# Ledger of designs, part 278: peptides against a protein of PDB entry 7AE7

Target 1, 321 residues: chain A of PDB entry 7AE7
Amino acid sequence: KVYKDLREFLEVLEQEGQLIRVKEEVNPEPDIAAAGRAAANLGKNQPAVFFEKIKGYKYSVVTNVHGSWQNHALMLGLDKNTSTKDQFYELNRRWDKFPVPPNVVKREAAPCKENVIDKDINLFEILPLYRINEQDGGFYISKASVVTADPEYPDDFNKLNVGTYRIQVKDRDRVGIQALAMHDIAVQLEKAEAENKPLPIAITIGNNPLVTFMASTPVGYNQNEYEFVGALQDGVPMDIVKSDLYDHLYVPAGSEVVLEGHIIPRVRTVEGPFGEFPGSYSGARLQCEVKIDRITHRTNPIFENLYLGIPWTEIDYLMAL

## One batch from the design tools (peptide; made by RFdiffusion4, then SolubleMPNN)

Design b2_p28_6_s1 (from b2_p28_6, 16 letters changed)
Fold by OpenDDE base, seed 5:
Structure b2_p28_6_s1 (fold): chain B 321 residues (1-321), chain A 28 residues (1-28)
Amino acid sequence: as target 1 above (321 residues)
Amino acid sequence: AAAEAARMAELVAEQREKNKKLLEESQK
């Protein structure tokens, strides 16, 4: 089975008993984190948790989408009880199908383009933002697939990078992004900043699960993550669409929310702290700042965010492969 | 090192106060 978007995957998770739906109104803090921890205590078969109603917000949150081996098997279109060994075998078999080029769809065919906000941008109107941990320095977007290109080779599709980075909400229309030297985005940013130019960026939220998986998986600088998604779909291309602001940036056609903007050159602002692990906070540092210039989103967008629980975090499942 | 740590602590405190305002404004 191949999934076009997050919604198709959530439907399968629910059918397979791997999603808990919370129908009652919850407080963003502490109820989201508390319910996530309670779900983690259900044992090895940790379900996704879908919050339908969040006090003070219009839209829903889903967490722990990748938070179990069962969810990982279903992501690959396998039986949920497929052994870890067989999942790895199948992953490796499909990996060898790289590259599988994506389909570029028309703007009118892309669900992520259903709604547009290009003025008076307020991230809190689109995303039900909350602190993942009580002592976090702010609100985080932790499962975004961030799209950037090489400023010297903007038309080279192989240099289009789709990565996962820690993103803190800084203002209504600004986010901080942790771009470490080991990340491909840091190479691209260095090139832009050398000329004192903005780096174009698209921050995509709520994708098909293989996009999120590949954005969290290290690949070569000259390898496109979308072509690996097609490989992991056993040779079925994924659907992408041009960003609205930049002809050379392509986003998943089925994204729930797309934040389009630019990294401000040579500006560094406070980011953190963030509780990456239970009882361990990363220190605050000066990091890059993104100005959001345009938002596109699906009607009733779902905010997919990271689950941080004990004993294993969702990150452990995304990086253990 | 101590001066840098103090500066970062101040910037974090400022951002935390900004976060409260942003949240209050979004809930109106």
Scores: peptide ipSAE 0.484, ipTM 0.894, DockQ to the pose 0.726
Fold by OpenDDE base, seed 1:
Structure b2_p28_6_s1 (fold): chain B 321 residues (1-321), chain A 28 residues (1-28)
Amino acid sequence: as target 1 above (321 residues)
Amino acid sequence: AAAEAARMAELVAEQREKNKKLLEESQK
């Protein structure tokens, strides 16, 4: 089975008993994080948690989408009871199908283009933002697939990077992004900043689970994560669409929310702290800042965000394969 | 090092105050 978007995957998770739906209105803090921790305590069957109603917000949140081996099996279109060993063998078998080029769909065919916000941007109106940990320096977007390109080779599709980075909301239309030197985005940013130019960026939220998986999986600088998604779909291409602001950036056609903008050159602002693990905080640092210039989103967008719990975090599952 | 840590703590505090305002404004 192949999934076009997050919604198709959530439907399967629910059918397979791997999603808990919270129908009652919850407080963003501490209820989202608390419910996630409670779900993690259910043992081997760590379900996704879908919050339908969040006090003070219009839209929903889902967390712990990748939070179990069962969810990983389902992500690969396998039986939920597929062993970790067999999942690994299947993953490796499919990996050898790289590259599988994506399909570029028309703007009108892309669900992520259903709605547009190009003025008076306020991230809090689109995303039910909350602190994951009480001591966090702010609100985080932690499961975004961030799209950037090499500014010297913008038309080289092989240099298009789709990565996962720590993103803190800084203002209504600004986010801080942690671009570490080991990340491909840091190489691209360095090139842009050398010329004092903005780096075009698209921050995509609520994707096909294999996009999120590949964005969290290191690949070569000259390898495109979308071509691996097609490989992991056993040779079925994924659908991408051109961004609205940039001809050289492509986003998943089914993204729930797309934040388009630019990294401001040579600007560094406070980012953090963030509790990556219980009792372990990545400290506050000066990091680059993104100006959001345009938002596209599906009607009733779902905010997919990271679950942090004990003993296993969602990151542990994303990195374990 | 101490001066840098103090500066960072101040910046974090300022951002926390900003976060409260942003949230309050979004919920009106």
Scores: peptide ipSAE 0.492, ipTM 0.896, DockQ to the pose 0.772
Fold by OpenDDE base, seed 3:
Structure b2_p28_6_s1 (fold): chain B 321 residues (1-321), chain A 28 residues (1-28)
Amino acid sequence: as target 1 above (321 residues)
Amino acid sequence: AAAEAARMAELVAEQREKNKKLLEESQK
């Protein structure tokens, strides 16, 4: 089984009993976090939690999509009861198929292009934003696949980076991004900032689960995460589409939301604190700031966000394979 | 170090107040 988008995966999760659907209207705080914690307490078979209605917002939220070994098995198109050993074996077997080049689809064929916002951008109109933890410094987009390129080699597809970074909403059209020196984005940003140029960026939300997995998996600077997604799909290429603002940036065709913009050169603003683990907060520091210039999104976009709960976080599963 | 920590705490507090306003506006 291969998934084109998050929605196909959520359908399978629901069919397999790995998705809880909350149909009643919930408050963004504290209900989303509380329901996530309740789901985590169900043991090792932790389901995803899909919130259909969020008070004060138009769209839905899903959390804990990768939050169990069953969900990881299903992500790989395996039986949900596949052992962690067999999942690892299969992942490694498929990894050797790299590279599997993606299909570049036309704009008209890409679900992420169904709607466009290019003026009066307000992230709160598109994303049901909430504080994941009570003590967080703000609203976080914690499960985005962030697309950037090497500004010296923008046409080198092998240097196109798809990574997961901590993103704090700073304003209606601005986000802070944590670009650590160990991340490929930091290398690319350094090159752009050396020339005092903006770094083009596409922040993609609600993706094919293997895109999210690969964005959280370190690869070589000259390796494209999309080509690994194709490998992990057992040789089936994933679909990507050119971004609207940048010819050199490609995004998953099935993304729920795409935030296109740029990292502002040599600007640093406060980011954090954030509760990366229950009871553990990373401190606040000055970080990069992104201006959002354009949004494309699917009709009724689903905001996929990270589950942070006790006893396990979703990060524990994303990094375990 | 103490002065830097104090400055950071002020910036965090300012952002928290901004967050409240952003949320209030989004709920209208």
Scores: peptide ipSAE 0.486, ipTM 0.894, DockQ to the pose 0.721; fails the geometry check
Fold by OpenDDE base, seed 2:
Order: sequence, then C-alpha cells, then structure tokens
Structure b2_p28_6_s1 (fold): chain B 321 residues (1-321), chain A 28 residues (1-28)
Amino acid sequence: as target 1 above (321 residues)
Amino acid sequence: AAAEAARMAELVAEQREKNKKLLEESQK
C-alpha cells in the first residue's frame, strides 16, 4: 500500500484499529495533551488520536500518527503485526531503490492548493494551535516537513532539503525556527545570511507519513528526501508540486497545510522554552524568524502535531532508525 | 550571564502575553 497523503494513512489506521476518533468537542488545553498521554498508557500498540472538534477552532488535530511499531508497519504498507526486525529488513531492501525521483504534478492536481490565503494571514485561523506542555513558551508546530534549498545552487534538486525542525508560532504570520548548526538548513541559512538575503522556505504540515519519516531521517546534504520517499514506497514515485512563491521549492502535493515564506536574514527573536521531554525543558534562545507570506491548504485541513508522553515519545519512533 | 538570563526571561514573558492575545483574537 502506498499513501498519497495523510488522509489515506489515517483511513488505514482507523480500519486497522490504530486510530481513536474523539467526536466530542475538546478544549485545546489540556485535553489534547491529556488524551495523548492517555493513549500512550494503552500499552505498546499506541493508536493515533484524531480530534474532530476543538473549542475555538474550525479544524481538526491528529496526534501520535507515528506513535507505534504497528503504525510504522502500516506506514510501510505491511501487516500491522510485522516484527520490528522484518520492518527493518523491508526498509533496508527499499532503501536500495534510491533514488526514485518524484512526480511533479500540475497545480490543479495538488490537493494542497485547494485554498489560498495571501493576505491577512493568521495561523490561528488555519491551525488549532495549543501548548503541548504547560510551561512551553508558546504554540509549537512539531511535525512539519520544512523545505529549503541551497541559495547558491537553487536549481540543484539534490540539495533540496526536507527536514523536521522545532517551530514556535510567534505571531499571526511569524514563526520561530530552531536551525541547529548540524542541520542542512543551517548551511543554507548561513549562505543566505552571508549575503543578507532571505532564505525561501516552505513549512508543510500533515503529509504522507513517509515524507514525515524521511524529514526526520538524516540523509546526505546532496540527497533529496523525496527520492527516498519513492524508494520507501517500493519504487512508486511520490507526488510533489511547485510552491506558489518559489520556482525552486517543491512541496508534497497532498500536504494539509503549506506555509510559504522566508527566513528573515540576521534577525533573531526569542524561541522557547519547549518541553522536549516530559519534565525537561530546552531553554529559551534567540533563534531565526520566518515571515509567512502565503498559505495554501486542503479544505478542512488536519493539523498533524507531535505527541509527547512517557515512557515513549513519538520522536522515539521517528528517530528509531 | 545573569543579565542575559533576565533579558531572556522578560522576552519569554512578553511572548506569553502576546500568545494570550493572539489566542483570544482567534477565538472571536
């Protein structure tokens, strides 16, 4: 099974008993985080949790999409009871198919382009934002696949980076991004800032689960994560579409929400604190700031966000490879 | 170090106040 988008995966999770649907209206805080923790307590077979109605918001949230080995097996199109060993074997077998170039689809064929917001941008109107932890410095977007390119080689598709970074909402149209020196985005940002230029960025939310997986998987600077997604789809190319603002940036065609904008050169603003682990906070620091210039989104977009809990976080499954 | 920590704490507090306003405005 190959998934075009998050929705197809959520359907399979639900069919396989790996998704809990919460139909009652919940409060963003503390109910989302509390329900995530409760789901984690169900044992090793942790389901995704889909919140249909969130007080004060129009759209839904899903958490813990990658939060179990069963979900990981299903992501690979395997039986949910496939052993971790067999999952690893299959992953490695498919990895050898790299590169599998993605299909570039037309704008009209891309679900992420169904709606456009290019004025009066307010992230709170599109995303049901909440604090994951009570002491967080703000609202976080924790499972975004962030697309950037090398500003020196913008047309080199091999240098197109799709990564996962900590993103704090700072304003209606601003986010803080934690770009550590070890990340490929930091190399690209350094080049842009050396010339005092903005770095083009597309922050994609609610993707094909293999996109989210690959965005969280370290690859070489000259390797494109989308070409690995195709490999992990057993040789079936994924669908990407050109961003609206930038000819050199491509986003997953099926993304629920795409935030297009730029990292403001040489600007640093407060980011954090964030509870990366239960009871442990990464301190506040001055970090990069992104201006959001355009949003495209699917009708009734689903906000996929990270589950953080004890004893296992969703990060443990995303980084376990 | 202490002065830097104090400044950072102030900036965090300001952002928290801003977050509250942003949330209140979005829920209208």
Scores: peptide ipSAE 0.490, ipTM 0.896, DockQ to the pose 0.791

Design b2_p28_6_s2 (from b2_p28_6, 15 letters changed)
Fold by OpenDDE base, seed 3:
Structure b2_p28_6_s2 (fold): chain B 321 residues (1-321), chain A 28 residues (1-28)
Amino acid sequence: as target 1 above (321 residues)
Amino acid sequence: SEKLKEELERLVKEQREKQKKLLEESQL
């Protein structure tokens, strides 16, 4: 089984009993985090949790999408009871199919282009934002696949980077992003900042689960994560589309939300703390700042966000494969 | 709904101010 988008995967999770749907209206805090903790306490079969109605917001949230070995098996299109060993063998077998180039679809064929916001941008109107941990210094977007390119080689598709970074909401149209020196985005940002130029960025939310997986998996600087997604789909290409602002940035065609903008050159603002692990907070630090200039989104977009409950957390499963 | 969004936006601002203090304290 191959998934075109998050929605096809959520349907399979629900059919397989690996998704809990919360139909009652919840408060963003503390109810989302509390329900996530309750789901994590179900033991080995940790389901995704889908919140249909959130007080003060128009749209839904889903958490813990990658939060179990059953969900990982289903992500690979395997039986949910496939052993971790057999999942690993299948992952490695498919990895050897790299590269599988993506299909570039027309704008009209891309679900992420159904709606556009290009003025009066307010992230709180599109994303049901909440604090993941009680002591968090803000609202975080924790499962975004962030697209950037090499500013010296913008047309080199092999240098297109799709990565996962800690993103804090800073204002209606501003986010902080953690670009560590070990990340490919940091190399690209250094080149842009050397010339005092903005780095073009597309922050994509609610993707095909293999896109989210590959965005969290380190690859070579001259390797494209989308070509690995095609490999992990057992040789089936994924669908990508050009960003609206940048001809050289491609986003997943099925993304629920795409935040297009730029990293502001040579600006650092305070970000954090964030509870990356239970009882462990990364302190406040200076981080990069992104201006959001355009949003595209599916009708009734689903905000996929990370659940950071008790061990094993969703991040532990993402890093264990 | 709108009041809740305004309250959440206010919380973002207050948290940013707390973060600034924490950063200043960590550099001392």
Scores: peptide ipSAE 0.171, ipTM 0.698, DockQ to the pose 0.083; fails the geometry check
Fold by OpenDDE base, seed 2:
Structure b2_p28_6_s2 (fold): chain B 321 residues (1-321), chain A 28 residues (1-28)
Amino acid sequence: as target 1 above (321 residues)
Amino acid sequence: SEKLKEELERLVKEQREKQKKLLEESQL
C-alpha cells in the first residue's frame, strides 16, 4: 500500500486501531502533551493521537504518527504485526530501488495549493501552536520536512535537500531554524551568506509518512530524499509540485501546510531552550531566522507535530531503522 | 478564542525576553 498524503495514512491508522481520536475540545497546554504521554503509557502499541478541537484554534493537531513499530509497519504498507526484523529487511530491499524519480504534478492537482496566504501572515492562524515541554523557550514545529537547494546549483535536482530541523516560532511570520554545520542546509546557507543573499526555503508540514521518515534519515549531499521515498514506496513515484515563490524548490503535493520564505543572511537570534529528550534541555543559542513570505495549505489543515513522551519518543522510532 | 491566541503570543514574547536575558547572563 502507498499513501499520497498524511490523511490516507491517518485513515489506515484509525482502521487498524493505531489512532485515538479526541473529539472533545482540549486546551493546547497542557492537554496535548499530557494526552500524548498518556497514549505512550499504553505500552508497545502506542497509537497516534488526533485532536479534533483545540481551544483558541481553528484547526486540528495530530501527534505520535510514527510512535510505534505497528505504525511503522503500516507506513511501509505491511501488516501492523510485522516484526522489526522483517520491517528492516523490507526497508533494505526497497532502498536498493533508489533512485525512483518523483512525479511533478500541476499546481491545480496539488492539494497543498488549495488555499493561499500572501499578506498579513500569522502562523498562529494556520497552526495550533503549543509548548511540547513545560520549560520550552517557545512553540516548536518539530516534524517539518524543510526543502532547500544549493544556491550555486539551483537547477541540480540531486542537490535538493529535504531535511528535519528544530524550528522555533519567533513571530507571526518568523521562525528560528537550527542549521548545524553537519546538516546539508548549513552548506547551502554558507554559500548564500558568503554573498549576503537570502536562502530560499520551503517548510512543509503534514506529509506522506515516508517523506517525514526520509527527511529524518541522513543521505548524501548529491542524493534527493524524494527519490528515496519512491524507492521505499516499492518503486511507486511520489507526487511533488513546484513552490509558488521559487522555480527550483519542489514540495510534496499532499502537504497540509507549506511555509515559503527565506533564511535572512547573517542574522542570528536567540533560540531555545528545547527539551529534545525528557529531562534534557539544550541551552539557548543564536540560530538562523526565517522570514515567511507565503503560505499554501489544504482546507482544514492538520498540524502534525512530534511526540516527546517517555519511555520512547517518536524520534526514537524515526531513527531506529 | 482571540484571547487565547493573544495569550499564546504574549507567552512567546515573554519566553523571548527570558532567552535574551539568559544570553546576556551567559556573556557575563
Scores: peptide ipSAE 0.031, ipTM 0.527, DockQ to the pose 0.084
Fold by OpenDDE base, seed 1:
Structure b2_p28_6_s2 (fold): chain B 321 residues (1-321), chain A 28 residues (1-28)
Amino acid sequence: as target 1 above (321 residues)
Amino acid sequence: SEKLKEELERLVKEQREKQKKLLEESQL
């Protein structure tokens, strides 16, 4: 089975008993994090948790989408009881199909383009933001697939990078991003900053689960994560669409929310602390700042965010494959 | 699924009650 978007995957998770729907209104803090901890306490078959109603917000949150081996099996379109060994075997078999180029769809065919916000941008109106951990320095977007390109080779599709980075909300239209020197985004940013130019960026939220998986999987600088998604779909291309602001950036056609903007050159602001693991906080540091210039989103967008609970956390599953 | 739903509903309720108490105590 292949999924076009997060919604098709959530439907399967619900059918398979791997998603819990919370219909009662919850407080964003601390109820979402508490519910995630409760889900983690269910043992190895940890479900996704879907919050339909969040006090003070219009839209929904889903957490722990990748939070179990059952969810990983389903992501690969396998039986939920498929062993970790057989999942790994199938992953490797499909990996050999790389590259599988994505389909570029028209703007009118892309669900992520249903709505546009290009003025008076306020992230709090579109994303039900909350503190994931009690000691977090702010609100985090922790499960975004961030799209950037090489500013010297913007038309080289093989240098298009789709990565997962820690993103702290700084203001209504600004986020801090952790770009470490080992990440492809840092190489691209260095090139832009050398010329004192902004780096174009698209922060995509609520994707096809294989996009989120590949964005968390290190690949070569000249390898495109979308071409691996097609391989992991057993040779079925994924659908991408051109960003609204940039001709060289492509986003998943089915993204729930796309934040388009730029990394401000040679600006660093305080980011953190963030609880990466239970009881472990990365300290506050100076990080890059992104200005959000445009938002596109699906009608009634779902905010997919990471759950950080008792090991095995969702991060452990995303990094273990 | 039902057990987790019940546990989530319980946790949400317990937290709402704690927040309500904290608000009541902060107004005293």
Scores: peptide ipSAE 0.021, ipTM 0.410, DockQ to the pose 0.026
Fold by OpenDDE base, seed 4:
Structure b2_p28_6_s2 (fold): chain B 321 residues (1-321), chain A 28 residues (1-28)
Amino acid sequence: as target 1 above (321 residues)
Amino acid sequence: SEKLKEELERLVKEQREKQKKLLEESQL
């Protein structure tokens, strides 16, 4: 099975008994993290946790979407009981199909374009933000697929990067992004900053699960993650759409939320601390700042965020494949 | 509620200010 969006995957997870739906109103803190920990304690078959109602917010949160080998099997469109060995074999077999170019859909055909916010931007109106860990220095968007291009080669689709980065909310329309030197985004940012230019960016939230997987998987600088998504879909192209602000940035057509903006050149602001592991926090660091200039979103957008709990965490599964 | 969002936004700003101050103090 191929998934067009997060919603199709969540439906399958629920049908397969790999999603818990919390229908009662929860507090953002500590209930989301507590419920995630409770789900992780259910054993090796860790379900996703979908929170329908969050106090103070309009929209839903889902966590632990990639939080088990069963969820990974389902992501690949396999039986949930497919062995880790057979999942790895199938992943490698499909990887050899690279490249599978995506389909570029029209704006009117892209669910991520159902709603637009281009003024009075407030991230807290769209995303049910919460602290993942009690000692976190702020609210994090930890499972976004971030789209950037090479500013010297903006029309080179092979240099389009889709990566996962730690994003801290800084204001209503500002986020900090951790662009480490080992990330392709850092190479692209260096080029933009050399000319004192903004780097165009699209931060996509709530994607089909293979986009999130590939955004967390290192690939070559001249390899497009969307072409690997098509390979991992066993040769079925994924659907992408142009960003509203930038002709050279493409986002998943089915994204729940797209934050379009720019990295402010030569600006660094304090980011962190963040609990990367239970009881361990990254120190505060100077990181890049993004201005959000436009939001597009699906009606009733689902905020997909990382579950951080006792190993195996969702990040451990994303990094283990 | 809108009040809870405003409180959360305030907390984000307060944390940013504290972090900035801490960094400034660590560079002295």
Scores: peptide ipSAE 0.017, ipTM 0.320, DockQ to the pose 0.061

